# Peptides against a protein of PDB entry 6CSU, part 25

Target 1, 51 residues: chain A of PDB entry 6CSU
Amino acid sequence: GALEELRGQYIKAVKKIKCDMLRYIQESKERAAEMVKAEVLRERQETARKM

## One batch from the design tools (peptide; aimed at target 1 I17, target 1 (a further copy) I25)

Design b2_p22_6_s4 (made by RFdiffusion4, then SolubleMPNN; from b2_p22_6, 8 letters changed)
Fold by OpenDDE base, seed 5:
Structure b2_p22_6_s4 (fold): chain B 51 residues (1-51), chain C 51 residues (1-51), chain A 22 residues (1-22)
Amino acid sequence: as target 1 above (51 residues)
Amino acid sequence: as target 1 above (51 residues)
Amino acid sequence: DEVEKAMKEFEEFMKELEEEMK
């Protein structure tokens, strides 16, 4: 019936959002790692210029 | 730093999605209740027609 | 019911995600 259909749509939506969030988290971690890498490189270059 | 800013943006996004999902659930419950009400009314009308 | 169960599971999932970001 209509109630079961609505339940099914809700479960499907929740599963999709869960997957989207997991992907967003993984991509965010990768971006953060790249920013840290870039910062370390800049620090090394700055140190070299002062020597 | 950049890492803390990225973390902050992530937490903000997660909170927004949580709120959106809770709202969706509440609205879905209300829609389900209205559909059940409509079904009961149809059943009563059908019974009356058979009498 | 199944909808309430799904809601609770999703809320727990969101809590876990927030903790992983700390």
Scores: peptide ipSAE 0.083, ipTM 0.487, DockQ to the pose 0.214
OpenDDE base, seeds 1, 2, 3, 4: peptide ipSAE 0.079, 0.080, 0.080, 0.081; ipTM 0.479, 0.483, 0.490, 0.486; seeds 2, 3, 4 fail the geometry check

Design b2_p22_7_s1 (made by RFdiffusion4, then SolubleMPNN; its pose is not in this set)
Fold by OpenDDE base, seed 3:
Structure b2_p22_7_s1 (fold): chain B 51 residues (1-51), chain C 51 residues (1-51), chain A 22 residues (1-22)
Amino acid sequence: as target 1 above (51 residues)
Amino acid sequence: as target 1 above (51 residues)
Amino acid sequence: SLEEKIDEQIKELEEESDKIVK
C-alpha cells in the first residue's frame, strides 16, 4: 500500500545517498593521494634548492 | 494525516542524513589538511637530512 | 557536486512521495 511505497521510496533515497557518499569518499581519497604525491615531490625539489 | 506526517518524517530524516554527511566531509577535509601540513614538514626535514 | 547529487535524491523523494500522499 501507500505506506509500503512511501517506506520504499525513503529506503531507496537513503541507499542512493549512501552510495553517492561512498563514491565521493573513494574518489576524494584517490585525489588526496595524488595531491600528496605531487606535494611531496615539490617539497623535495624545493628543499633541495634551498640546501 | 498520518501518511502526510510519515512523509514529513522521512523527508526530515533524509535531510538530517544530508547534514551529517556534509559535516563529516567538512571535518574530514580539516583533518586531511592537518595531515598534509605535518607530512610536508616531515618531508622537508627528511630531505634536508639527505642533502 | 556531492551536495547537488544528494539534493537531487531528496528532491526525487519529495516529488515521488508527494504523489503517494495525494
Scores: peptide ipSAE 0.432, ipTM 0.791, DockQ to the pose 0.821
OpenDDE base, seeds 1, 2, 4, 5: peptide ipSAE 0.432, 0.431, 0.428, 0.429; ipTM 0.791, 0.791, 0.790, 0.790

Design b2_p22_7_s4 (made by RFdiffusion4, then SolubleMPNN; its pose is not in this set)
Fold by OpenDDE base, seed 3:
Structure b2_p22_7_s4 (fold): chain B 51 residues (1-51), chain C 51 residues (1-51), chain A 22 residues (1-22)
Amino acid sequence: as target 1 above (51 residues)
Amino acid sequence: as target 1 above (51 residues)
Amino acid sequence: SLLEKIDEQIKELEEEGDKIVK
């Protein structure tokens, strides 16, 4: 009935949000890794120039 | 009625999940920033030693 | 964005809820 349907919609929404978050986390990790690589590279250059 | 009340509860719950996720994202960004700082610091030391 | 997707999901839930509750 309507009650079960509402419950179903809620669960569906929550699951979608969960999936989106998991994807975000994964993509964020990848971006973070790339950012670290870039920062490390820049830092090496900068440190080398100053030495 | 009960149906409307339940609907309201579900909406409220989903909104709470959203808020919790926003908080998680913010905290994750802060952790990432700290991680980058640490990596940069280590890299400076390591580069300096190798030069 | 993720937030936009979540907002849309909430919106959809609200709209579907409106249909169910009438």
Scores: peptide ipSAE 0.254, ipTM 0.725, DockQ to the pose 0.757
OpenDDE base, seeds 1, 2, 4, 5: peptide ipSAE 0.241, 0.221, 0.230, 0.243; ipTM 0.714, 0.697, 0.705, 0.716

Design b2_p22_8_s3 (made by RFdiffusion4, then SolubleMPNN; its pose is not in this set)
Fold by OpenDDE base, seed 1:
Structure b2_p22_8_s3 (fold): chain B 51 residues (1-51), chain C 51 residues (1-51), chain A 22 residues (1-22)
Amino acid sequence: as target 1 above (51 residues)
Amino acid sequence: as target 1 above (51 residues)
Amino acid sequence: SPLEEKIEEYIKELEEEGEKIV
Protein backbone atom coordinates (compact mmCIF):
# COMPACT_ATOMS: atom_id res chain seq x y z
CA GLY B 1 0.00 0.00 0.00
CA ALA B 2 0.84 3.68 0.09
CA LEU B 3 2.60 3.49 3.47
CA GLU B 4 4.78 0.60 2.36
CA GLU B 5 5.75 2.52 -0.74
CA LEU B 6 6.62 5.57 1.32
CA ARG B 7 8.74 3.47 3.66
CA GLY B 8 10.52 1.93 0.72
CA GLN B 9 11.22 5.32 -0.80
CA TYR B 10 12.55 6.61 2.51
CA ILE B 11 14.92 3.68 3.00
CA LYS B 12 16.15 3.97 -0.57
CA ALA B 13 16.83 7.68 -0.14
CA VAL B 14 18.70 7.16 3.13
CA LYS B 15 20.88 4.50 1.55
CA LYS B 16 21.70 6.79 -1.35
CA ILE B 17 22.61 9.64 0.98
CA LYS B 18 24.82 7.32 3.01
CA CYS B 19 26.69 6.26 -0.11
CA ASP B 20 27.10 9.85 -1.26
CA MET B 21 28.43 10.93 2.12
CA LEU B 22 30.91 8.08 2.38
CA ARG B 23 32.16 8.73 -1.13
CA TYR B 24 32.59 12.43 -0.41
CA ILE B 25 34.51 11.68 2.79
CA GLN B 26 36.80 9.28 0.97
CA GLU B 27 37.46 11.72 -1.85
CA SER B 28 38.12 14.49 0.65
CA LYS B 29 40.69 12.32 2.43
CA GLU B 30 42.40 11.56 -0.84
CA ARG B 31 42.58 15.24 -1.73
CA ALA B 32 44.00 16.05 1.68
CA ALA B 33 46.65 13.37 1.31
CA GLU B 34 47.66 14.72 -2.08
CA MET B 35 47.96 18.24 -0.70
CA VAL B 36 50.20 17.01 2.11
CA LYS B 37 52.40 15.17 -0.37
CA ALA B 38 52.67 18.26 -2.52
CA GLU B 39 53.65 20.36 0.48
CA VAL B 40 56.32 17.88 1.54
CA LEU B 41 57.72 17.82 -1.97
CA ARG B 42 57.86 21.60 -2.15
CA GLU B 43 59.65 21.82 1.18
CA ARG B 44 62.18 19.21 0.11
CA GLN B 45 62.83 21.06 -3.12
CA GLU B 46 63.34 24.32 -1.26
CA THR B 47 65.73 22.62 1.15
CA ALA B 48 67.69 21.11 -1.71
CA ARG B 49 67.90 24.49 -3.40
CA LYS B 50 69.45 26.01 -0.28
CA MET B 51 72.09 23.27 0.01
CA GLY C 1 46.46 27.50 3.89
CA ALA C 2 45.26 24.88 1.47
CA LEU C 3 44.71 22.23 4.14
CA GLU C 4 42.63 24.58 6.28
CA GLU C 5 40.53 25.48 3.27
CA LEU C 6 39.98 21.82 2.46
CA ARG C 7 38.96 21.10 6.05
CA GLY C 8 36.54 24.00 5.97
CA GLN C 9 35.01 22.79 2.73
CA TYR C 10 34.60 19.30 4.13
CA ILE C 11 32.88 20.49 7.29
CA LYS C 12 30.59 22.76 5.30
CA ALA C 13 29.61 19.93 2.97
CA VAL C 14 28.89 17.54 5.85
CA LYS C 15 26.71 20.13 7.55
CA LYS C 16 24.76 20.70 4.36
CA ILE C 17 24.22 16.97 3.87
CA LYS C 18 23.04 16.63 7.46
CA CYS C 19 20.56 19.46 7.02
CA ASP C 20 19.25 17.96 3.79
CA MET C 21 18.80 14.59 5.46
CA LEU C 22 17.01 16.01 8.47
CA ARG C 23 14.67 17.98 6.25
CA TYR C 24 13.94 14.92 4.13
CA ILE C 25 13.21 12.85 7.24
CA GLN C 26 10.89 15.49 8.63
CA GLU C 27 9.00 15.82 5.37
CA SER C 28 8.78 12.04 5.06
CA LYS C 29 7.29 11.79 8.55
CA GLU C 30 4.74 14.44 7.71
CA ARG C 31 3.76 12.63 4.54
CA ALA C 32 3.44 9.37 6.45
CA ALA C 33 1.20 11.01 9.03
CA GLU C 34 -1.03 12.42 6.32
CA MET C 35 -1.31 9.04 4.65
CA VAL C 36 -2.32 7.42 7.93
CA LYS C 37 -4.96 10.08 8.48
CA ALA C 38 -6.29 9.55 4.99
CA GLU C 39 -6.45 5.80 5.53
CA VAL C 40 -8.29 6.18 8.82
CA LEU C 41 -10.77 8.53 7.20
CA ARG C 42 -11.38 6.13 4.33
CA GLU C 43 -11.94 3.23 6.70
CA ARG C 44 -14.36 5.26 8.79
CA GLN C 45 -16.27 6.27 5.70
CA GLU C 46 -16.46 2.67 4.54
CA THR C 47 -17.68 1.58 7.95
CA ALA C 48 -20.30 4.30 7.98
CA ARG C 49 -21.44 3.26 4.54
CA LYS C 50 -21.98 -0.30 5.75
CA MET C 51 -23.99 0.79 8.79
CA SER A 1 37.66 9.55 12.28
CA PRO A 2 35.36 10.63 15.10
CA LEU A 3 33.35 12.71 12.64
CA GLU A 4 32.92 9.78 10.27
CA GLU A 5 31.78 7.59 13.13
CA LYS A 6 29.19 10.16 14.16
CA ILE A 7 27.94 10.39 10.60
CA GLU A 8 27.60 6.62 10.41
CA GLU A 9 25.70 6.59 13.69
CA TYR A 10 23.41 9.31 12.40
CA ILE A 11 22.73 7.35 9.22
CA LYS A 12 21.92 4.30 11.33
CA GLU A 13 19.42 6.31 13.35
CA LEU A 14 17.79 7.58 10.18
CA GLU A 15 17.49 4.03 8.88
CA GLU A 16 15.87 2.96 12.14
CA GLU A 17 13.37 5.79 11.87
CA GLY A 18 12.51 4.56 8.40
CA GLU A 19 11.69 1.16 9.82
CA LYS A 20 9.09 2.79 12.07
CA ILE A 21 7.06 4.36 9.27
CA VAL A 22 5.08 1.11 8.83
Scores: peptide ipSAE 0.149, ipTM 0.546, DockQ to the pose 0.116
OpenDDE base, seeds 2, 3, 4, 5: peptide ipSAE 0.119, 0.121, 0.119, 0.112; ipTM 0.540, 0.537, 0.468, 0.522; seed 5 fails the geometry check

## One batch from the design tools (peptide; aimed at target 1 A2 Q9)

Design b2_p23_1 (made by RFdiffusion4)
Pose (drawn by RFdiffusion4):
Structure b2_p23_1 (pose): chain A 51 residues (1-51), chain B 51 residues (1-51), chain P 23 residues (1-23)
Amino acid sequence: as target 1 above (51 residues)
Amino acid sequence: as target 1 above (51 residues)
Amino acid sequence: EVLEENEEELEEIVEEVEEILEE
């Protein structure tokens, strides 16, 4: 039983680390995508200068 | 004994997972920091235009 | 006691990973 408990605790710890990294990554990609939009909007300043 | 050793192994294993996630995060910082230099270098194109 | 120590240390590691993620 101690072997199953210890095994269970290990699995739980790594499954939490995975859940944290999954969210951290999804949040990171969205922040990166937001950086893409915010800069296409910076081109408005460039296209206005071209106008 | 056997149970304490098994405990030490699961602890050591998860800490290895933590090391992998740490090296990844440090790489995240470096990449975002590299992006700062990359954006400063495209400002160079626009300052040559202002001259 | 061994099972409790292991659970506490695993939880500390998870908390440390969360703190690293917040930084």

Design b2_p23_1_s1 (made by RFdiffusion4, then SolubleMPNN; from b2_p23_1, 8 letters changed)
Fold by OpenDDE base, seed 1:
Structure b2_p23_1_s1 (fold): chain B 51 residues (1-51), chain C 51 residues (1-51), chain A 23 residues (1-23)
Amino acid sequence: as target 1 above (51 residues)
Amino acid sequence: as target 1 above (51 residues)
Amino acid sequence: GVIEGTEKELEEIVEEVRKLLEE
């Protein structure tokens, strides 16, 4: 009935929010990791040039 | 050294992103729940008036 | 972005729920 449908829609909405936010976190982490990786490479190159 | 500092900065940034997104999820869930609750109450009042 | 899309879809679901309660 309508009550079961209501509950189902609510749960679906909550799951959607959770999944989208987790995806956002993952993408943000990946971008951050790429930025750090680039900086690490620059630092290693600088160190190598000084040795 | 510089590499350890960069690692530390990365970890700190990732943790902040996680916390911010988890907070957003929680707040969104709370808003959704309040909206649903308000609608349920409205429907119950309407039903009561018609009976 | 992802956040705006999520909020929009949530609003749509809430509207569907409202319609179901009115049936």
Scores: peptide ipSAE 0.129, ipTM 0.551, DockQ to the pose 0.025
OpenDDE base, seeds 2, 3, 4, 5: peptide ipSAE 0.097, 0.076, 0.080, 0.095; ipTM 0.533, 0.437, 0.454, 0.529

Design b2_p23_1_s2 (made by RFdiffusion4, then SolubleMPNN; from b2_p23_1, 10 letters changed)
Fold by OpenDDE base, seed 4:
Structure b2_p23_1_s2 (fold): chain B 51 residues (1-51), chain C 51 residues (1-51), chain A 23 residues (1-23)
Amino acid sequence: as target 1 above (51 residues)
Amino acid sequence: as target 1 above (51 residues)
Amino acid sequence: AVIEGTYKELEKIVEEVEQLLKE
């Protein structure tokens, strides 16, 4: 019935938001790691060139 | 009733998630910047020592 | 930390909705 359908929609929406948050956190961590990796590489090259 | 309470809880949770995500994004950017800054400093020292 | 708290709150709401669907 309408009540069960509404409850189902709420649970589906909440589960989706939960998954989206977890995915965003994971992707944010991955991007941060790649930024650090790229900056470390750049800095090694720059420092080595100045030595 | 139970339906109105559940609706209220859902709306409240969604609003909180939105605000928390925006804050998390901002704080994550700040932490990432500090991590990069710290890693660059460390790498300069390490590379200079190995030269 | 803030989002982790919200995540736990969200899990509780999901559980409550699931329980209400079974009743």
Scores: peptide ipSAE 0.084, ipTM 0.404, DockQ to the pose 0.059
OpenDDE base, seeds 1, 2, 3, 5: peptide ipSAE 0.079, 0.070, 0.082, 0.071; ipTM 0.508, 0.477, 0.401, 0.504; seed 1 fails the geometry check

Design b2_p23_1_s3 (made by RFdiffusion4, then SolubleMPNN; from b2_p23_1, 9 letters changed)
Fold by OpenDDE base, seed 5:
Structure b2_p23_1_s3 (fold): chain B 51 residues (1-51), chain C 51 residues (1-51), chain A 23 residues (1-23)
Amino acid sequence: as target 1 above (51 residues)
Amino acid sequence: as target 1 above (51 residues)
Amino acid sequence: GVIEGTYKELEEIVKEVEELLKE
């Protein structure tokens, strides 16, 4: 009935949101890792120049 | 020093990710709600036409 | 729920960043 159909639509929407969020998290993780690696490299280079 | 700067970059990255994720969740919820509303309206219209 | 899952994944990001800071 209408109630079951609405429930099904809600479940479908939640599943889509979950998948989209997981993708976003993965992309954000990769960007964050690259940013930190670059910063670590810069700091090591600065330290080396001061030695 | 270098350690404090590196820690600062970490905190900045985490805060940005958190804010972006919260915004994404909110936008995704809004899109899901509109999708469900549109579907409910279509189903009601179809039911009415069959009466 | 969805939010709880998001925060669990965020915690994993934090752990990976912390590991990079140890290098």
Scores: peptide ipSAE 0.100, ipTM 0.518, DockQ to the pose 0.047
OpenDDE base, seeds 1, 2, 3, 4: peptide ipSAE 0.096, 0.100, 0.077, 0.091; ipTM 0.512, 0.516, 0.401, 0.518

Design b2_p23_1_s4 (made by RFdiffusion4, then SolubleMPNN; from b2_p23_1, 10 letters changed)
Fold by OpenDDE base, seed 2:
Structure b2_p23_1_s4 (fold): chain B 51 residues (1-51), chain C 51 residues (1-51), chain A 23 residues (1-23)
Amino acid sequence: as target 1 above (51 residues)
Amino acid sequence: as target 1 above (51 residues)
Amino acid sequence: AVIEGTKKELEKIVEEVEEELKK
């Protein structure tokens, strides 16, 4: 019935958001790691140039 | 009726999840920025020491 | 009508979350 359909729609929406967030978190961690590596390299080179 | 009330509750719940996720993303970005700044400072000091 | 309207509203909210996650 209508109530079961509404419940199904709600559960589907919540599960979709959950999946999107988990993917975002994983990808964000990977991007952050690469960003830090790049920044570390840049800073080492810049500091070395100034010394 | 019961259908409209349940609809309202489900929409409200999903909106709450949205708000929570937006806050999480914002806070995560801020933490990431601070971590990068701290790493930059550390690397500058470490490189300078080695020069 | 209510079921379809609710579906569209929930999908809209999900899409808004997905758009924010792309940033």
Scores: peptide ipSAE 0.416, ipTM 0.790, DockQ to the pose 0.836
OpenDDE base, seeds 1, 3, 4, 5: peptide ipSAE 0.411, 0.414, 0.387, 0.414; ipTM 0.786, 0.786, 0.782, 0.790

Design b2_p23_2 (made by RFdiffusion4)
Pose (drawn by RFdiffusion4):
Structure b2_p23_2 (pose): chain A 51 residues (1-51), chain B 51 residues (1-51), chain P 23 residues (1-23)
Amino acid sequence: as target 1 above (51 residues)
Amino acid sequence: as target 1 above (51 residues)
Amino acid sequence: EEELDERLEEYEEEAEELEEEAE
């Protein structure tokens, strides 16, 4: 039973880490995508200069 | 004994998972930092315009 | 952590008793 418990604890610890990394990565991609939008908007300053 | 050793192994294993996540995070900071230099370099194109 | 240490000590004692009965 101790073997099953220790195995269970290890699995739980790594599954949590995965959950944390999964959210961290999704969030990071969204931040990166937000950087893409915010800069296409900076072109408005450029296209206004061209106008 | 066997249970303490098994515990040490699971601990060591998860710490390795942490090391992998850490090297990844450090890479994330470096990449974002590299982006800062890249954006400063594009400003160079615009300052040549202003001259 | 303390509860896990207590459960692991109980399992160790039970494993030693089982070894003594088997001897």

Design b2_p23_2_s1 (made by RFdiffusion4, then SolubleMPNN; from b2_p23_2, 11 letters changed)
Fold by OpenDDE base, seed 1:
Structure b2_p23_2_s1 (fold): chain B 51 residues (1-51), chain C 51 residues (1-51), chain A 23 residues (1-23)
Amino acid sequence: as target 1 above (51 residues)
Amino acid sequence: as target 1 above (51 residues)
Amino acid sequence: MEALEEELEKAKEEEREREEEEE
């Protein structure tokens, strides 16, 4: 009935949100790692120029 | 120096990512709530038509 | 890079704990 269908749709929506969140977190970690790596490389180059 | 600047940039990046994640989660919850409300309204309309 | 991954995992856990407290 309508109540069972609503429950099913709610559970499906929550599962989708969870998956989207986990994907967003993973992609954010990857972007952050790339940003830090780029910064470390810049700082090493600047340090090398000051020597 | 370079090490202090790198530390500062790292902390700033982590804070930004945390804030972006929390915002994404909040927006996802709001979208889910809207989806559920829309579904409840559809089910009520369908139920009313079957009576 | 490992330190950044750890901070992001902590932020994820803190959000899960808040969601569980709201239920």
Scores: peptide ipSAE 0.125, ipTM 0.573, DockQ to the pose 0.021
OpenDDE base, seeds 2, 3, 4, 5: peptide ipSAE 0.103, 0.110, 0.119, 0.097; ipTM 0.568, 0.569, 0.574, 0.564

Design b2_p23_2_s4 (made by RFdiffusion4, then SolubleMPNN; from b2_p23_2, 12 letters changed)
Fold by OpenDDE base, seed 1:
Structure b2_p23_2_s4 (fold): chain B 51 residues (1-51), chain C 51 residues (1-51), chain A 23 residues (1-23)
Amino acid sequence: as target 1 above (51 residues)
Amino acid sequence: as target 1 above (51 residues)
Amino acid sequence: DKALEEELEEAKEREEELRELLE
């Protein structure tokens, strides 16, 4: 019935949210790590220019 | 320097994301549970009307 | 670099804790 369908939709939605959130966290970490890496490269470049 | 600041910003961002995500999940679960509860009430109301 | 790597690893651990909470 409608109640069982709604329960199913709820469970499905929660599972999707879980997956989306884990992916978002992972992607956010990757982006942040890449930003740090890029900054390190810039710092090295500036140091080299001052020599 | 800029590198240390960026690292600090990264760490702060990741911590914030963690908190935001936990909150979002909790709120989503609560909303879904409330939807189910509302449906149960409607189902009971319909049953009562048919009697 | 080592300090950053450690923070990334701690963030992975926190992610795993979140995964377990959502199961």
Scores: peptide ipSAE 0.139, ipTM 0.549, DockQ to the pose 0.021
OpenDDE base, seeds 2, 3, 4, 5: peptide ipSAE 0.134, 0.116, 0.135, 0.109; ipTM 0.553, 0.474, 0.554, 0.551; seeds 2, 4 fail the geometry check

Design b2_p23_3_s1 (made by RFdiffusion4, then SolubleMPNN; its pose is not in this set)
Fold by OpenDDE base, seed 2:
Structure b2_p23_3_s1 (fold): chain B 51 residues (1-51), chain C 51 residues (1-51), chain A 23 residues (1-23)
Amino acid sequence: as target 1 above (51 residues)
Amino acid sequence: as target 1 above (51 residues)
Amino acid sequence: MESIEGEIKKLEEEGEKIVKKAE
């Protein structure tokens, strides 16, 4: 009935949010690692040029 | 009625989860920015010592 | 983030339709 369907939609929404956030967190970690790596390399070059 | 009240409760719960995740994302971005800033400063010092 | 917000909105709209049919 309508009550069961509404409950089902709530559960679906919560699970979808969970999955999307887990994916976001994983992708964010990967991007952060690459950003730090790139920044370190750029900073080494910049510092070297100033010496 | 009971159905409208239940709908309200489910929507409230979903919105709460949304807000919590948005806060998590914001805090994660701030932490990432601070991490990059700190890494850049450390790398400058390390590179300088090697020259 | 936008994907999550979009999904929430869609689910809220579907929920409202269910409530209206049950009234």
Scores: peptide ipSAE 0.107, ipTM 0.533, DockQ to the pose 0.781
OpenDDE base, seeds 1, 3, 4, 5: peptide ipSAE 0.096, 0.094, 0.102, 0.095; ipTM 0.505, 0.533, 0.514, 0.522

Design b2_p23_3_s2 (made by RFdiffusion4, then SolubleMPNN; its pose is not in this set)
Fold by OpenDDE base, seed 3:
Structure b2_p23_3_s2 (fold): chain B 51 residues (1-51), chain C 51 residues (1-51), chain A 23 residues (1-23)
Amino acid sequence: as target 1 above (51 residues)
Amino acid sequence: as target 1 above (51 residues)
Amino acid sequence: MESIEGEIKKLEEESEEIVKKAE
């Protein structure tokens, strides 16, 4: 019935949102890792230049 | 009616989840920013030591 | 978060149709 369908939609939506969030977190971590790697390399160059 | 009320509750709950996720993302970004700052400082010290 | 917003919109639209059909 309508109640079961609504419940089903809610559960499905929550699960989808959860999956999207987990994917976002994973992709964010990957981007952060690459960003840190790039920053470290730039910082090494900058520090060496200042020395 | 009861069906509309339940629908409203489900939508409200999903929106709450979204808000919680946005807060989590914001806090995560703040933590990441602080982590990067600390890493940059450590890298400067390490690079200088290696020079 | 655009994907999440899309999912919320989908829930809103599809749940509305369920309610309408049940009335």
Scores: peptide ipSAE 0.299, ipTM 0.737, DockQ to the pose 0.831
OpenDDE base, seeds 1, 2, 4, 5: peptide ipSAE 0.298, 0.297, 0.296, 0.299; ipTM 0.737, 0.737, 0.735, 0.737

Design b2_p23_3_s3 (made by RFdiffusion4, then SolubleMPNN; its pose is not in this set)
Fold by OpenDDE base, seed 4:
Structure b2_p23_3_s3 (fold): chain B 51 residues (1-51), chain C 51 residues (1-51), chain A 23 residues (1-23)
Amino acid sequence: as target 1 above (51 residues)
Amino acid sequence: as target 1 above (51 residues)
Amino acid sequence: MEKIDGEIEKLEKESEEIVKKAE
């Protein structure tokens, strides 16, 4: 009935939002790792040039 | 009625989850920024010691 | 976040139709 359908929609929405959030977090972590890698390389070069 | 009230509660709960997720993302970004800052400082020192 | 907003909007619209049909 309508009650079961509403409950089902709520659970489905929450699960979908959770999955989207986890994907966003994973992609954000990957971008952050690449940014750190690039920053470390730049900093090594800059520090070396100042020595 | 009870059905409309339940609908309202489900929508409210989902919106609350969204807000909590946004807060989590913001806090995660702040922590990531601090980690990058610390890594840059460590890398400057390490590179300088190797020179 | 746009995807999450879309899921909330979908829940709002589809749940409204369920309530209307039950009345």
Scores: peptide ipSAE 0.343, ipTM 0.757, DockQ to the pose 0.803
OpenDDE base, seeds 1, 2, 3, 5: peptide ipSAE 0.343, 0.341, 0.341, 0.343; ipTM 0.757, 0.757, 0.758, 0.756

Design b2_p23_3_s4 (made by RFdiffusion4, then SolubleMPNN; its pose is not in this set)
Fold by OpenDDE base, seed 2:
Parts: sequence; C-alpha cells; structure tokens
Structure b2_p23_3_s4 (fold): chain B 51 residues (1-51), chain C 51 residues (1-51), chain A 23 residues (1-23)
Amino acid sequence: as target 1 above (51 residues)
Amino acid sequence: as target 1 above (51 residues)
Amino acid sequence: MESIEGQIKKLEEEGQEIVEKAE
C-alpha cells in the first residue's frame, strides 16, 4: 500500500544521501590533501631561496 | 605557519560538514516520520469511511 | 569517536525503526 511505498522511498532517499555525503567528504579530503601538498612544496622552495 | 593554518581550516571545515550532514539526515528522518504519520491517519480515515 | 559512516548507519537504522513503528 501507500505506506509501504513511502517507507521504500524513505529508505532509498536515505541510502542516496549517505552515498552523496560520503563522496563529498572523500572529495573534500582529496582537495585538502592536494592543497597541503602544494603548500609544502611552496614552503620548501621559499626555504631553499633563503639558503 | 601557513601550512598549519591550512590544516586547521581543513579540520574545522570537516567538522562543520559532519555536523551539517548529520543535521540534514536528522531533519530528513523527522520529515519522513511526519509524512508516515499523516499517511497512517489518512488510511485510517479511508477505512472508517468504507465501514 | 564513531566514524561518520557509522553514525549514518545508526541514523538509517533508527529511521527504519521509526517508520516501522508508525505502520
């Protein structure tokens, strides 16, 4: 019935939200890691110039 | 230095994202529960009309 | 501290129980 269909829709929506959010967090971590990597390289270059 | 500040900003951002996402899921659950409650009431009313 | 994935799983389970009790 309609209630069972609503239940199914809810479960499907929650699963999608879970996947989307985990993906977002993973992508955020990857972007942050790349920014850190770039900053480390910059700092090493600056240190080298001061030597 | 700049690297430590970036790391701090990343950690802060991830914590915020976590909180926002959990809140979103909680609000989604609350909305779903209200929809189910409304549907149950509707079905009971329909059943009563058919009696 | 519980992982975000673990927390989401818990929320899904609690949501499922709420829906089932409403039926």
Scores: peptide ipSAE 0.084, ipTM 0.511, DockQ to the pose 0.085
OpenDDE base, seeds 1, 3, 4, 5: peptide ipSAE 0.079, 0.080, 0.082, 0.082; ipTM 0.507, 0.506, 0.438, 0.508

Design b2_p23_4_s1 (made by RFdiffusion4, then SolubleMPNN; its pose is not in this set)
Fold by OpenDDE base, seed 3:
Structure b2_p23_4_s1 (fold): chain B 51 residues (1-51), chain C 51 residues (1-51), chain A 23 residues (1-23)
Amino acid sequence: as target 1 above (51 residues)
Amino acid sequence: as target 1 above (51 residues)
Amino acid sequence: LLKEIDEQIKKLEKESEEIVKKY
């Protein structure tokens, strides 16, 4: 019925939000790791140039 | 009625999830910033020692 | 946070099931 369909839609939406959050967290971790690697590499070069 | 209650519960839950996500993102950014600062500092020291 | 989200989803599922059963 209409009520069950609405319930299903709401639960589906909430579960999708959860999945999107998990993906965001995972992707954010990966991006953060790459940013740190790049920063370390740049810092090594900068320090080497100044030494 | 039951439909309004279900809708209300859904909206409340989604809003809370959103707030929790925003808080998590903000705290994660702050932790990431501190991590980068520490990494840069350590890398400068390591590079300086090797040069 | 993830555990809290899981708990919220499970709570919503239970509440929705109870509402549906009443009508």
Scores: peptide ipSAE 0.094, ipTM 0.428, DockQ to the pose 0.733
OpenDDE base, seeds 1, 2, 4, 5: peptide ipSAE 0.088, 0.087, 0.074, 0.065; ipTM 0.540, 0.514, 0.434, 0.515

Design b2_p23_5_s2 (made by RFdiffusion4, then SolubleMPNN; its pose is not in this set)
Fold by OpenDDE base, seed 5:
Structure b2_p23_5_s2 (fold): chain B 51 residues (1-51), chain C 51 residues (1-51), chain A 23 residues (1-23)
Amino acid sequence: as target 1 above (51 residues)
Amino acid sequence: as target 1 above (51 residues)
Amino acid sequence: SSIDEYIKELEEESEEIVKKAKA
């Protein structure tokens, strides 16, 4: 019935949000790894210049 | 009626999930910033020890 | 994951809402 259809729409929306969150987390981890790598290299050079 | 009430509850729930996601993103950014800061400091010390 | 568990809880809550609406 109408209640079951509405529930189905809710579940579909929730699952979409879940997928979006998981994708964001994965992409965020990849970006964070690249950022750390770049920062480490920059910092090594900066510290070396001071020594 | 019952259908309208249920619809309202589902809309409210979806909005809550959206807010939770946005909060998670914000907190994740803050944690990432702290992680980078810590890594920078560690790398400075490590490079300094090698020089 | 915590997200998977959270989604499962929301699905269970949705079922309860429907049950209450039919009572």
Scores: peptide ipSAE 0.163, ipTM 0.634, DockQ to the pose 0.488
OpenDDE base, seeds 1, 2, 3, 4: peptide ipSAE 0.146, 0.150, 0.160, 0.152; ipTM 0.614, 0.619, 0.627, 0.622

Design b2_p23_5_s4 (made by RFdiffusion4, then SolubleMPNN; its pose is not in this set)
Fold by OpenDDE base, seed 3:
Structure b2_p23_5_s4 (fold): chain B 51 residues (1-51), chain C 51 residues (1-51), chain A 23 residues (1-23)
Amino acid sequence: as target 1 above (51 residues)
Amino acid sequence: as target 1 above (51 residues)
Amino acid sequence: SSIDETIEELEKKSKEIVEKAKA
């Protein structure tokens, strides 16, 4: 009935939000990893120039 | 009625989840920023030792 | 955002369910 349908919509929404967040976290981790790699390289070169 | 109240509760719960996720993202960004600062410093010192 | 769209969809569909139940 209506109660079951409402519950279903709620669960669906929660699962969708969960998926969106997991994707966001994964993409953020990937971007962070790439950022760190670039930063490490730049800092090494910058330090070398200062030495 | 009862259905409207339940609907309201589900919407409220989902909005709460959204807020929790936004907070998580914000805290994650703050931790990431601190991590990058520490990484930059360590890389500079490591490079200096290698020179 | 995608989350906002999800909430909007829940609001819309849940409203339809409630209205249909009243009919």
Scores: peptide ipSAE 0.454, ipTM 0.799, DockQ to the pose 0.828
OpenDDE base, seeds 1, 2, 4, 5: peptide ipSAE 0.452, 0.454, 0.453, 0.454; ipTM 0.799, 0.799, 0.797, 0.799

Design b2_p23_6 (made by RFdiffusion4)
Pose (drawn by RFdiffusion4):
Structure b2_p23_6 (pose): chain A 51 residues (1-51), chain B 51 residues (1-51), chain P 23 residues (1-23)
Amino acid sequence: as target 1 above (51 residues)
Amino acid sequence: as target 1 above (51 residues)
Amino acid sequence: TEILEKNKEELEEIVEEVKEMTE
């Protein structure tokens, strides 16, 4: 039983690390995608200069 | 004994997973920091224009 | 039981440290 418990604790710890990294990554990509939008909007300043 | 050793192994294993996540996060900072230099270098194109 | 509790506490501490790294 101690072997099953220790095994269970290890699995739980790594499944939590995975859940944290999954969220951290999804968040990171969204922040990177938000950087793409915010800069296409900075071209408005450039296209206005061209106008 | 056997149970304490098994405990030490699961602990050491998860800490290795933490090291992998750490190296990845440090790489994240470096990449975002590299992006700062990259954006400063595109400003160079626009300052040559203003001259 | 003491070993199981210690292992649980140390694993939870490592998970909290990883969470803090991600924040």

